# Designs tried in a protein design run: peptides against a protein of PDB entry 4PN1. Part 10

Target 1, 261 residues: chain A of PDB entry 4PN1
Amino acid sequence: KIEMNFLNKPIVPDTTKVISNFLTHYLITEPVEHVEIEAKLGTLIDLETQNRFEFPVMNETILNPEFNLRTRFESDMTASEHKYLNEFLNQAFRDSQKPGRLPFAYKHTKQVDLFYETEDNSRDKIRVSKNQSDNQVLACVKKRRVADLFLYCPNDAFDIRISISDELPVSMPSGNQQPSLTRLKDRVGYVHQEIKIDLTKTTQNDPVYDTTERHELEVEFGNIADLRDRAQKAKDGMEAPLFRRVQLFMDNVRILRREHS

## One batch from the design tools (peptide; made by RFdiffusion4, then SolubleMPNN)

Design b1_p29_8_s4
Fold by OpenDDE base, seed 4:
Structure b1_p29_8_s4 (fold): chain B 261 residues (1-261), chain A 29 residues (1-29)
Amino acid sequence: as target 1 above (261 residues)
Amino acid sequence: MEDFFEMWREEKKKLLEELEELLEKLKEE
């Protein structure tokens, strides 16, 4: 009979613990009311070199947020990489429809995001999201970035930013206000086990700058209530449910960041 | 579960407050 280890108990990876703790803080300890938790694929750029950040580690590493590493995160990829990931996810979707698997759900959405300056000149803009097809207002929120956790992934095509955001519902801007920024979003969404994977093509029309296009991949916790419940249990000493959920999330992220053209 | 981010959070909060104060001073100048 083979045992897992000398305790014959499952061991939780340190990465899972750290991320779980990070999430628990903003779910329970200092709770964000309208929390969005997502991981974005991108690149950590060293501000000094303007190249990908180089850190003396050999594997996936959570960067300590206490240290200013003089980096920026670029949540973008090439069109070819984005296309490859789309094809990859499409295949994963198809495979998941087979007997014995849990199926993906699929959704394609096109929306326009209009950004408005706030009256108080706060750094946070009001975002009005509308459906491109019928111009129906989908949401009006003030999104505040609460915290970021960066994972440097030297062996993979992408680094990861896990972000905690607060999407505060707010009233519509006055009819006299003009948007400071407009973004067209073409989003393909895949949902598996309440984890949402979004491939987004964003076209940004800036009145000052030229039109820019971005290709983003996001992985989001689709059931915040469940996650919060798990986090609460973790605070109360039962950590396993949270760890399992975070592990699932991170495994999906890990799969995706390894796939590139 | 131990909160490993408490110290960082408090420091960040302090820094943000200081930044806001500086921005206000700049506006008065």
Scores: peptide ipSAE 0.034, ipTM 0.396, DockQ to the pose 0.219
Fold by OpenDDE base, seed 2:
Structure b1_p29_8_s4 (fold): chain B 261 residues (1-261), chain A 29 residues (1-29)
Amino acid sequence: as target 1 above (261 residues)
Amino acid sequence: MEDFFEMWREEKKKLLEELEELLEKLKEE
């Protein structure tokens, strides 16, 4: 007979615990009402070298948010990398349709985001999202970034930023207001077990800067209510459901960040 | 489950205490 370890019980990786605790804080302890929780693939850039950050670690490492590491996170990748990930996810989608698997859902959306200044000159902008085809309003929100958790991944193509945001629904801006910024988003979305994976091509027309394109990959918790329930249970001493959901989320992220052209 | 910030604050407190102890030892030397 083979046992898992000397206790013959599964153990939870430290990464899972740390992330779970981080999420629990903003789900339960200081709850964000309209919380969005997403991981973005990108690169931690050392502000001193302007190259990818180099830390003396050999594997995935959560950076302590209390330390100012003099880094910035660039949530962008090359068009080639983005295309490769799209092809990879398309194959994963096809494979998941086979008997005995849980299928992906797929959605392709094209939207325009209009950003407006708030009347109070607050730092947060109002975002109006519209469908590009019929200009139907999809959402009008004020998004506030609440917290970030960074994972340095020296063995992978990308580092990870996990972000907590508050997306507050707000009234439409007055008809007299002009948008300060307009972004076009071409998004391919995959959903598997309520985890959303989005490949987004963003085109921004800046009057000062030339048209810039950004290629992003995001992984998001698709069922916040369930996640909050799991977090509450964790606070009450039952941690396993939360750990399992976070592990699933992170495994998906890990798969994606290892893929490159 | 301990709160993320509580855990971090506690760790910071411990580190500060250790640092203070080390500084005191250095002053005595």
Scores: peptide ipSAE 0.047, ipTM 0.452, DockQ to the pose 0.606; fails the geometry check
Fold by OpenDDE base, seed 5:
Structure b1_p29_8_s4 (fold): chain B 261 residues (1-261), chain A 29 residues (1-29)
Amino acid sequence: as target 1 above (261 residues)
Amino acid sequence: MEDFFEMWREEKKKLLEELEELLEKLKEE
């Protein structure tokens, strides 16, 4: 007979605890009503060197937000990296369709995002998302970035930004308003156990700077209600369900950030 | 479960205490 440890009880990684606490704050303590919680793959850039940040750690490390590390996060990757991840996820999708596995769901969406200035000249723009094929309105939201948590991942291809956002549904802009910015999004989405993995190609036309393209990978909690419930239970002393969900999320992120072309 | 901000405050406090202890050791040397 073998046991997990000398207590024979599961142990929660410290990273899971920290992230769980972070999420609980914005789910329960100071609840964001229309919360979006996502992790983006990218690179922590040292503002001084403009290279990837170098921190004296040897593994995945949550950066303390109280310290100004003079970094920025670039949520972008090369087209080749993006392609590789797409192929990787396609294979994972196929494998998950086999008996005994929980299957991925797959969705390919093409949308246009139109950004409008708010009447109050707030920093937050109204985003109207439309389906490219039929121009159907998919969403009209005012997105506010609430908080970020950064993970420095020296052993992996990417660093991670976990973001808390408030996507407040709002009324459509007035018909006389013109969008200040338009973005085309080609998104390939994979869903496994209510965790969404999106590969997004964003194209933006700039009259001055020509067409810019960005390649992003995002991992999102697909069931916020469940997550909030788990967070509430955690506040009430039952932490295990939340930890399990966060662990699942982070394991998916860890798999993805290790893959590269 | 400890609140996110409470946790960070505690960690910060701990770090500061460690730094203070280190400074005291250096003064004694």
Scores: peptide ipSAE 0.039, ipTM 0.429, DockQ to the pose 0.676
Fold by OpenDDE base, seed 3:
Structure b1_p29_8_s4 (fold): chain B 261 residues (1-261), chain A 29 residues (1-29)
Amino acid sequence: as target 1 above (261 residues)
Amino acid sequence: MEDFFEMWREEKKKLLEELEELLEKLKEE
């Protein structure tokens, strides 16, 4: 009989522990009320070289937020990469519909995001999201970025930013207010085991600059209540459920960041 | 489970203490 190790117990990867602790802080210790937790694929850019950041590590590495590495994160990819990921996810969707599998859910949405300045001159803008087809209001929120955790992934096509945000529902801006910014979003969404995967094409018209397009891929925890429950259990000494959920999330992220055209 | 920030603060503290001890040893040599 072969055992998995000298304790014959599963070992939790260090990455899973670190991320779990990070999430637990903003779920339980200093809880964000309307928390959104997502990972974005992108590139860590060295501000000095304007190239992808180079760090003396050989694998997926969580960067210590206490260190100023003079980097920026660009949550973007090429149109071809985005298309490839879309095709990849479409195939994964189809395969998941087979007997014996857990199926993906699929949704395609086209929306317009209107950004408004707040009356109190807060840095956070109000975002009104409307359906492009009928202009129905989908959401009105004030989103605040709370924290970021960066993963440098030298062996993969993309680096990762895990973000904690607070999405506060707010009342609609007054009818006399004009939006300061308008963005068109074409989003293809996939859900598997309550993990959301969104491919988004964003178009922004700038009066000074030409129309810019951005291609983004986001992975989000679709069941925050469950995640918070798991985090609470972890604080109470039962860590396994949280670790399993974070591992699932990260495995999905790892699959996606390795795929490119 | 340790808090995210506490975990790293404690690790940093330990590392600094070890470094100080090493520096003192070097001064004695």
Scores: peptide ipSAE 0.036, ipTM 0.425, DockQ to the pose 0.510

## One batch from the design tools (peptide; made by RFdiffusion4, then SolubleMPNN)

Design b1_p30_5_s3
Fold by OpenDDE base, seed 5:
Structure b1_p30_5_s3 (fold): chain B 261 residues (1-261), chain A 30 residues (1-30)
Amino acid sequence: as target 1 above (261 residues)
Amino acid sequence: SEEEKLKEEVEKLLEEYYEKVDKEWEEMKK
């Protein structure tokens, strides 16, 4: 008989613990009511060099938010990379339909996001999302970025930003208000074990600049209620359920960021 | 372009396929 280690118990990676604690803070300690938790694939850019950030580490590393590293995060990728990931996920989807597997769910959404300024001139804009086909309102929210956690991934194609956001439902803007910004979103969504993986192509028309396209990949916790419950249990001394869920989330992220076109 | 048309057609076919698969799965769960 082979044992996992000298205790014969699973070991939780430090990364999982750090992320779990980060999430617990915004789920339980200072709870965000309408929390969205997502990871975006992108690149940490060194503001001085305008190249990918270089840090003296050899593997996935959570950056300490207390330090200003003079970086920015670019959540964009090339069309080629985006296409490759789409093909990869399509294959994963097909494979998951086999007997004995948990299947992916698939959803293709085309929506228009309209951004409105708030009457209070707050930095946060009201986002009205509409379905492109029938102009049905899907959501009207005020999204506030609460916190970010950055992972530097020197061995992978992408770095990671985990973001905590508050998506507060708000009333529709007055009919007399014009949107300050309009974005078209073409989103292909995959859901596996309540983890959402979204490939999004965003098109924005700029009156001054040519139409710009952005290609993003996002991984999101699909069941916040469950995650909050797990976080509460962790606060109560039972950390395993939270660790497992975070590990699952991160493993999915790791799979995706390792793929190269 | 013909290439764009082909891409759109393929995308549509894939979407229809995946929607079908999801529907079948949901029906199997009942």
Scores: peptide ipSAE 0.015, ipTM 0.373, DockQ to the pose 0.013
Fold by OpenDDE base, seed 2:
Structure b1_p30_5_s3 (fold): chain B 261 residues (1-261), chain A 30 residues (1-30)
Amino acid sequence: as target 1 above (261 residues)
Amino acid sequence: SEEEKLKEEVEKLLEEYYEKVDKEWEEMKK
């Protein structure tokens, strides 16, 4: 006979607890009204060396936001890495269609984001999102970055940034106002158990700067209402439902960050 | 540069790949 441990009970990894607490803060304690919660794959860059930072740790580590580590996060990858991840996800999609599995959903979207300056705050731009095919307005919002949590992953191809954002719906800008920035998004989206996985090619046209392209992979909680309910239960002393959802989310992230061409 | 050409080629291949994936998906929906 084999038991899980000397208590013969499941235990929760410390990483799961830390992330759960982080999410609970912005879901319940200081609630963000129109919250978006996503993890992006990228690289923690040492500002001194401009290379990937080398922390003195040997495994996945959540960085303490209270410390200035003199790093920046680059949410980008090469086109080849992006292609590899797309192929990987396509295979995962196909495998999930087999009997006995929970299937992925798939969606390809092409979107144009137009950014406009605001009179009140130059830092928060209005984003108007339109469908590229029919120019239909999809959203008009002010997105505010609320908080970030960084995970250094020395054994994997990518580090992780978990971001809390507030997407506040706002009125359309004046018809006479010109956008300060345009962004084209080509997004391939996969959904499994209400977790969204998006591969995005972004082309940014700045009037001042040259056109830049990014290749991003992001993992997002697709059911915020459910997550908020779980967080509330956690605050009330029942942590297991939240831990399970966070564990699922992080397992998906861990799978993806290990993949490379 | 050779690096730029390689980047462009990879991007083109990526775009073609997405188109193929979309087509395959639409075919699977039938």
Scores: peptide ipSAE 0.018, ipTM 0.366, DockQ to the pose 0.014
Fold by OpenDDE base, seed 3:
Structure b1_p30_5_s3 (fold): chain B 261 residues (1-261), chain A 30 residues (1-30)
Amino acid sequence: as target 1 above (261 residues)
Amino acid sequence: SEEEKLKEEVEKLLEEYYEKVDKEWEEMKK
């Protein structure tokens, strides 16, 4: 007979606890109404060196947001890396269709995002997303970044930013308003066990600057209601369901951040 | 680009595949 440990009880990694607490805060304690919770793969860049940030740790580490590390997070990756991840996810998708597995869902979306200034000149812009094929409005939201949690991952190709955002549905801008910014998004989405993985190619035409292309990978909690329920249970003393969900999320993120071309 | 067209084709095939498999999966659960 094998036991898990000398107590024969499950133990939760500290990373899982920290992230769970972070999420619980914005799900329950100071609840964000239209919360979006996503992890982006990218690179923590040292503002002084303009290279990847170096921290004196040897494994995945959540950075304390109370400290100004003089870093920026770049969510972009190379086209080659993005292609590799796409191929990797395609294979994972195929493999998941085999008997005895839980299948991936797949969705390809091409959309145009139009950004509008708010009447109050707030920092938050209104984003109108339209389908490229028929110009049907997919969403009209005002997205507010609420909080970020950064993970430095020295052993992996990418660092991680976990973001809490409030995506407030808003009315369409007046017909007389012109968008301040337009972005084309080509998004391939994979869903497994209600965890959404998106590969997004974004093309932005700036009248002043050359066309910029970004390649992003995002991992998102696909069932916020369930996550909120789990967080509430955690507040009530039952932490296991939340920890399990966060662990699943992080394991998926960990798989992806290790993949590179 | 030719590469973009190829990607789109692959993605379309994957969507079709998923729809098929999803249907089969739901049938297996019955």
Scores: peptide ipSAE 0.016, ipTM 0.393, DockQ to the pose 0.013
Fold by OpenDDE base, seed 4:
Structure b1_p30_5_s3 (fold): chain B 261 residues (1-261), chain A 30 residues (1-30)
Amino acid sequence: as target 1 above (261 residues)
Amino acid sequence: SEEEKLKEEVEKLLEEYYEKVDKEWEEMKK
């Protein structure tokens, strides 16, 4: 007879607990009404060296936000890395279409994001997203970054930033307003089990600093209502459903951050 | 080429499928 451990019970990784608690705070304790929860692949940069952050740990580590490590997070990757991940996800998509699997959904979107200043000069800009092909408005939101949680991943190609944002739907800016910033986004989106994975190429034209291109990969919780319900259950003493969803999310993130060209 | 046309067709079909999913997704995000 074999048992899992001396209690013969499954053990939840500490990382899952920490992240779950982090999410619960902004879902339930101090709830963000229009919450967006995403993880971005990128690099923690040491401000002193301008190189990737080096910390004396050997595995995935959640950084304590109360400590100033003099780091910044760069949510970017090389074009080659981005291409590799795209190919990887394409293959994963194809494989998921096989019998007995849960299929990916796929969408390729080209959009323009227009950023507008608010009348009250709020730090949060209004973002209008439009489809490039027909100029249809996809969204008009005021996005506020609420909190970040950083994961240092020394064994992987990328570090992770988990972000809590408030995406408040707002009315369109007045027709006389000009955007302060315009970004072109070429996005390939994959959805599996209500987890959204987006590969985004962002092009920004700057009249002074020329055109800049960024390559981003983000993983987002697709079903916030369900996640909130799970978080509420966790607050009520039933943590397992939340842990399972967070574990799924993080496993997908871990798969992606390990892949490299 | 015909192959390219087929690829484009498949992509369109996938996009159409995702449009439904996207609507559901946005609803789930609320």
Scores: peptide ipSAE 0.021, ipTM 0.422, DockQ to the pose 0.013

Design b1_p30_5_s4
Fold by OpenDDE base, seed 2:
Structure b1_p30_5_s4 (fold): chain B 261 residues (1-261), chain A 30 residues (1-30)
Amino acid sequence: as target 1 above (261 residues)
Amino acid sequence: MEEEKKKKEFEERIKKYIEEQRKKWEEMKK
């Protein structure tokens, strides 16, 4: 007979516990009402060297947010890396359609984001998202960044930023207001087991700088209600459902951050 | 008991971090 360990019980990785506690705080303890929870692939840059940060660790490590490591997070990747990830996800999509697998869902969207200043000079801009093809309004929100958690991944192509945001639905800006910024988004979305994986090409016209194109990969929790329920159960002493969901999320992130052209 | 204590300590650290991040975000908006 083979056992898992000397207790014959599953062991939860410390990373899973830390992330689960982080999420529980913003889901239950100090709840964000319209919470968005996403992980972005990118690079932790050392502000002094302008190179990828070098931390004296050998594996995936959650950085302590209490320490100012003099880093910034660059969520951009090269076009070649983005293309490679797209091809990788396309193959994963095809493979998931085979018998015995849970299939991906796929959606390609092109949208324009219009940013408006608030009349009260609030620092938070109103974002109106529209479909590029028919100009249909998809969303009108004020987005507030609540918290970030950074994972340094020395063995992988990318580091990770997990972000908690509040996306408050708001009324449309007055007809007399002009957008201060316009951003085009070409998004290829994959959904597997309610985890969203988005490849996004963002084009932004800067009045001072040339048009910039950014390539991003995001992984998002697609079912916040379920996640909140799991977090509540965790607060009530049943942590396993939350740990399983966080583990699934992180395994998807881990797969993606290892891929590079 | 120690795990619960560590969890509470983590929650308090996260609260402080949120407050600091809010301040930084407010400063960045200036």
Scores: peptide ipSAE 0.015, ipTM 0.322, DockQ to the pose 0.036
Fold by OpenDDE base, seed 1:
Structure b1_p30_5_s4 (fold): chain B 261 residues (1-261), chain A 30 residues (1-30)
Amino acid sequence: as target 1 above (261 residues)
Amino acid sequence: MEEEKKKKEFEERIKKYIEEQRKKWEEMKK
């Protein structure tokens, strides 16, 4: 018989604990009402060199938000990288349909996002999302970015930004209001064990830079109710369920950030 | 007193939100 270690108990990596504590803060301690929690693949850019950030670490590292490292995060990737990830996920989807596996769910959506200024001149814009095929309203929300946690990943193709957002449902803008911005989104979504993986192509018209296309990959906690329940249990002294869910999430992120053409 | 009332109201909204999200997720799994 082989044991896991000299205590014969599972060990939780420090990275999992740090992320779990970060999530618990915004789920339970100072709770965000309409919380969205996602990780985006991208690149930490050094503002001085305009190249990928270099830091004296040799593996995945959570950056301390208390320090200004003079970086920006670019969530865009090349069309070729995006295509490669799509093919990779398609293969993973097919493999998951085999006997003995837990299957992916798949959804392809095309939507238009219309952004409106608020009547109170608040900084946050109202986003109306519509289905491109029938113009049906899918959502009307004000989204606020609450917090970010950055992971520098020197050995992988991408760095990671974990974001906490508040997505507040709001009433539709008045009929006399014109959108300040319009975005077209082509989204391919994969769901496995309540973790959502989205590949999104976004097209935006800019008066100065013409039409721009962005390619993004995001990983999201699909069951926020369950995650909040796990976080509450963690605050009450039972941390294992939360750690397991965060570990699952991060392992999926780790798989994706290592893939490149 | 007013601040405590607002806190309690917020907690109730959170409970409602959690339940709504649970229902949406269960429906999506069908």
Scores: peptide ipSAE 0.013, ipTM 0.350, DockQ to the pose 0.017
Fold by OpenDDE base, seed 5:
Structure b1_p30_5_s4 (fold): chain B 261 residues (1-261), chain A 30 residues (1-30)
Amino acid sequence: as target 1 above (261 residues)
Amino acid sequence: MEEEKKKKEFEERIKKYIEEQRKKWEEMKK
């Protein structure tokens, strides 16, 4: 008989604990009401070199935000990388439809995001999202970035930013207000065990600069209510359910960040 | 300036969080 370890109990990776605690803070301790929790694949850029940041670690590492590392995060990838990930996820989708597996759900959406300035000149813009096909309003929100955790991943193609955002539903802008920015999004979404994986191609028209295109991959917690319940239980001393959910999330992220063309 | 303010506020929130976690850890060791 083989045991997992000398306690014969599952252990929790420290990364999982740190992230779980981070999430618990914004789910329970200082709760964000309309919370969005996502991980973006991208690159930590050294502001001095403008190259990928080099940190003296050999594996996945959560960067301590107390230290100014003089970095920025670029949540973009090449079209080739994005295509590769799309093909990879398509295959994963197909494989998940086999007997004995939990299936992916799939959704392709094309939307336009219209950004409006707020009357109070707050930096947070109102985003109106519409379906491109029928102009149906999908959402009208004021999104605020609340917190970030950065994971440096020296062995993988991408670094990770985990972000906490508050998406406050707001009323539609006045009919006379013009959007300050318009953004087209072509998004392919995969959902597995309530974890959302989105591949997004974003097109933005800049009046000064030519049309810019961005390719992003995001992993999001699809069931915030459940996650909040798990976080509450964790705060009450039962951490295992939260740890399991965070581990699942991170494993999906880890799979994706390793895939590259 | 406002971006810097938001960044500072963010940094402060994270510092507070880290300190809270540290305290929890120390309390758990007792």
Scores: peptide ipSAE 0.006, ipTM 0.272, DockQ to the pose 0.058; fails the geometry check
Fold by OpenDDE base, seed 3:
Structure b1_p30_5_s4 (fold): chain B 261 residues (1-261), chain A 30 residues (1-30)
Amino acid sequence: as target 1 above (261 residues)
Amino acid sequence: MEEEKKKKEFEERIKKYIEEQRKKWEEMKK
């Protein structure tokens, strides 16, 4: 008889546990009301070298936030990498439409984000998102980043930042306010099993700097209510549902960060 | 010389991190 281990029970990867605990904290323990939870592909940059950070590990590693590594995270990729990922996801979409599979949903959106300063001169700006075609208001929010968790991925093209944000719905700015920043977003969105995958091309005009273009890939939990329920069950001693959802999320992230031109 | 200095500083940071993790583990065993 073959057993999977000396307990003959499934084991949860440590990465899954650490991330699950991190999420549980901001879902249940110190709950963020309008929580957004996303992973972005990018690069951990060493502030001393301005190159990709190096750490003496051989695989995916969650960095301890208490340890000052003197790094910054750049959530960007080349146009070529972004195009490759788009083609990859398009193929995955097509394959998922086959009988016996769970299908992707697909959405292409073009929006304009207008950023406004708050009356209280708070660091957080109000973002008004509008559809580029008809100028219809899609959202008006104040987004605050609550926490970050960084994964160093030495074997892959990208490192990962998992972010907890609070997206507070707010009233539209007064008609007398001018936006401090305008950003164009071309977003291709894929949804599979309530996990959102977005490829975004962002164009920004800076008054001092020339037009800058950014290419981002983000993976987001599309069903926060379900995730919060799973986190609550985990606090009550039933961790398996949360671990399964986090593992699904991370497996999708792992697939994407391995794909590059 | 600058590269060697950076390398030494990095090694010192790593040693400190490892020692902190070791201490945490020893505390958990108690």
Scores: peptide ipSAE 0.012, ipTM 0.304, DockQ to the pose 0.111

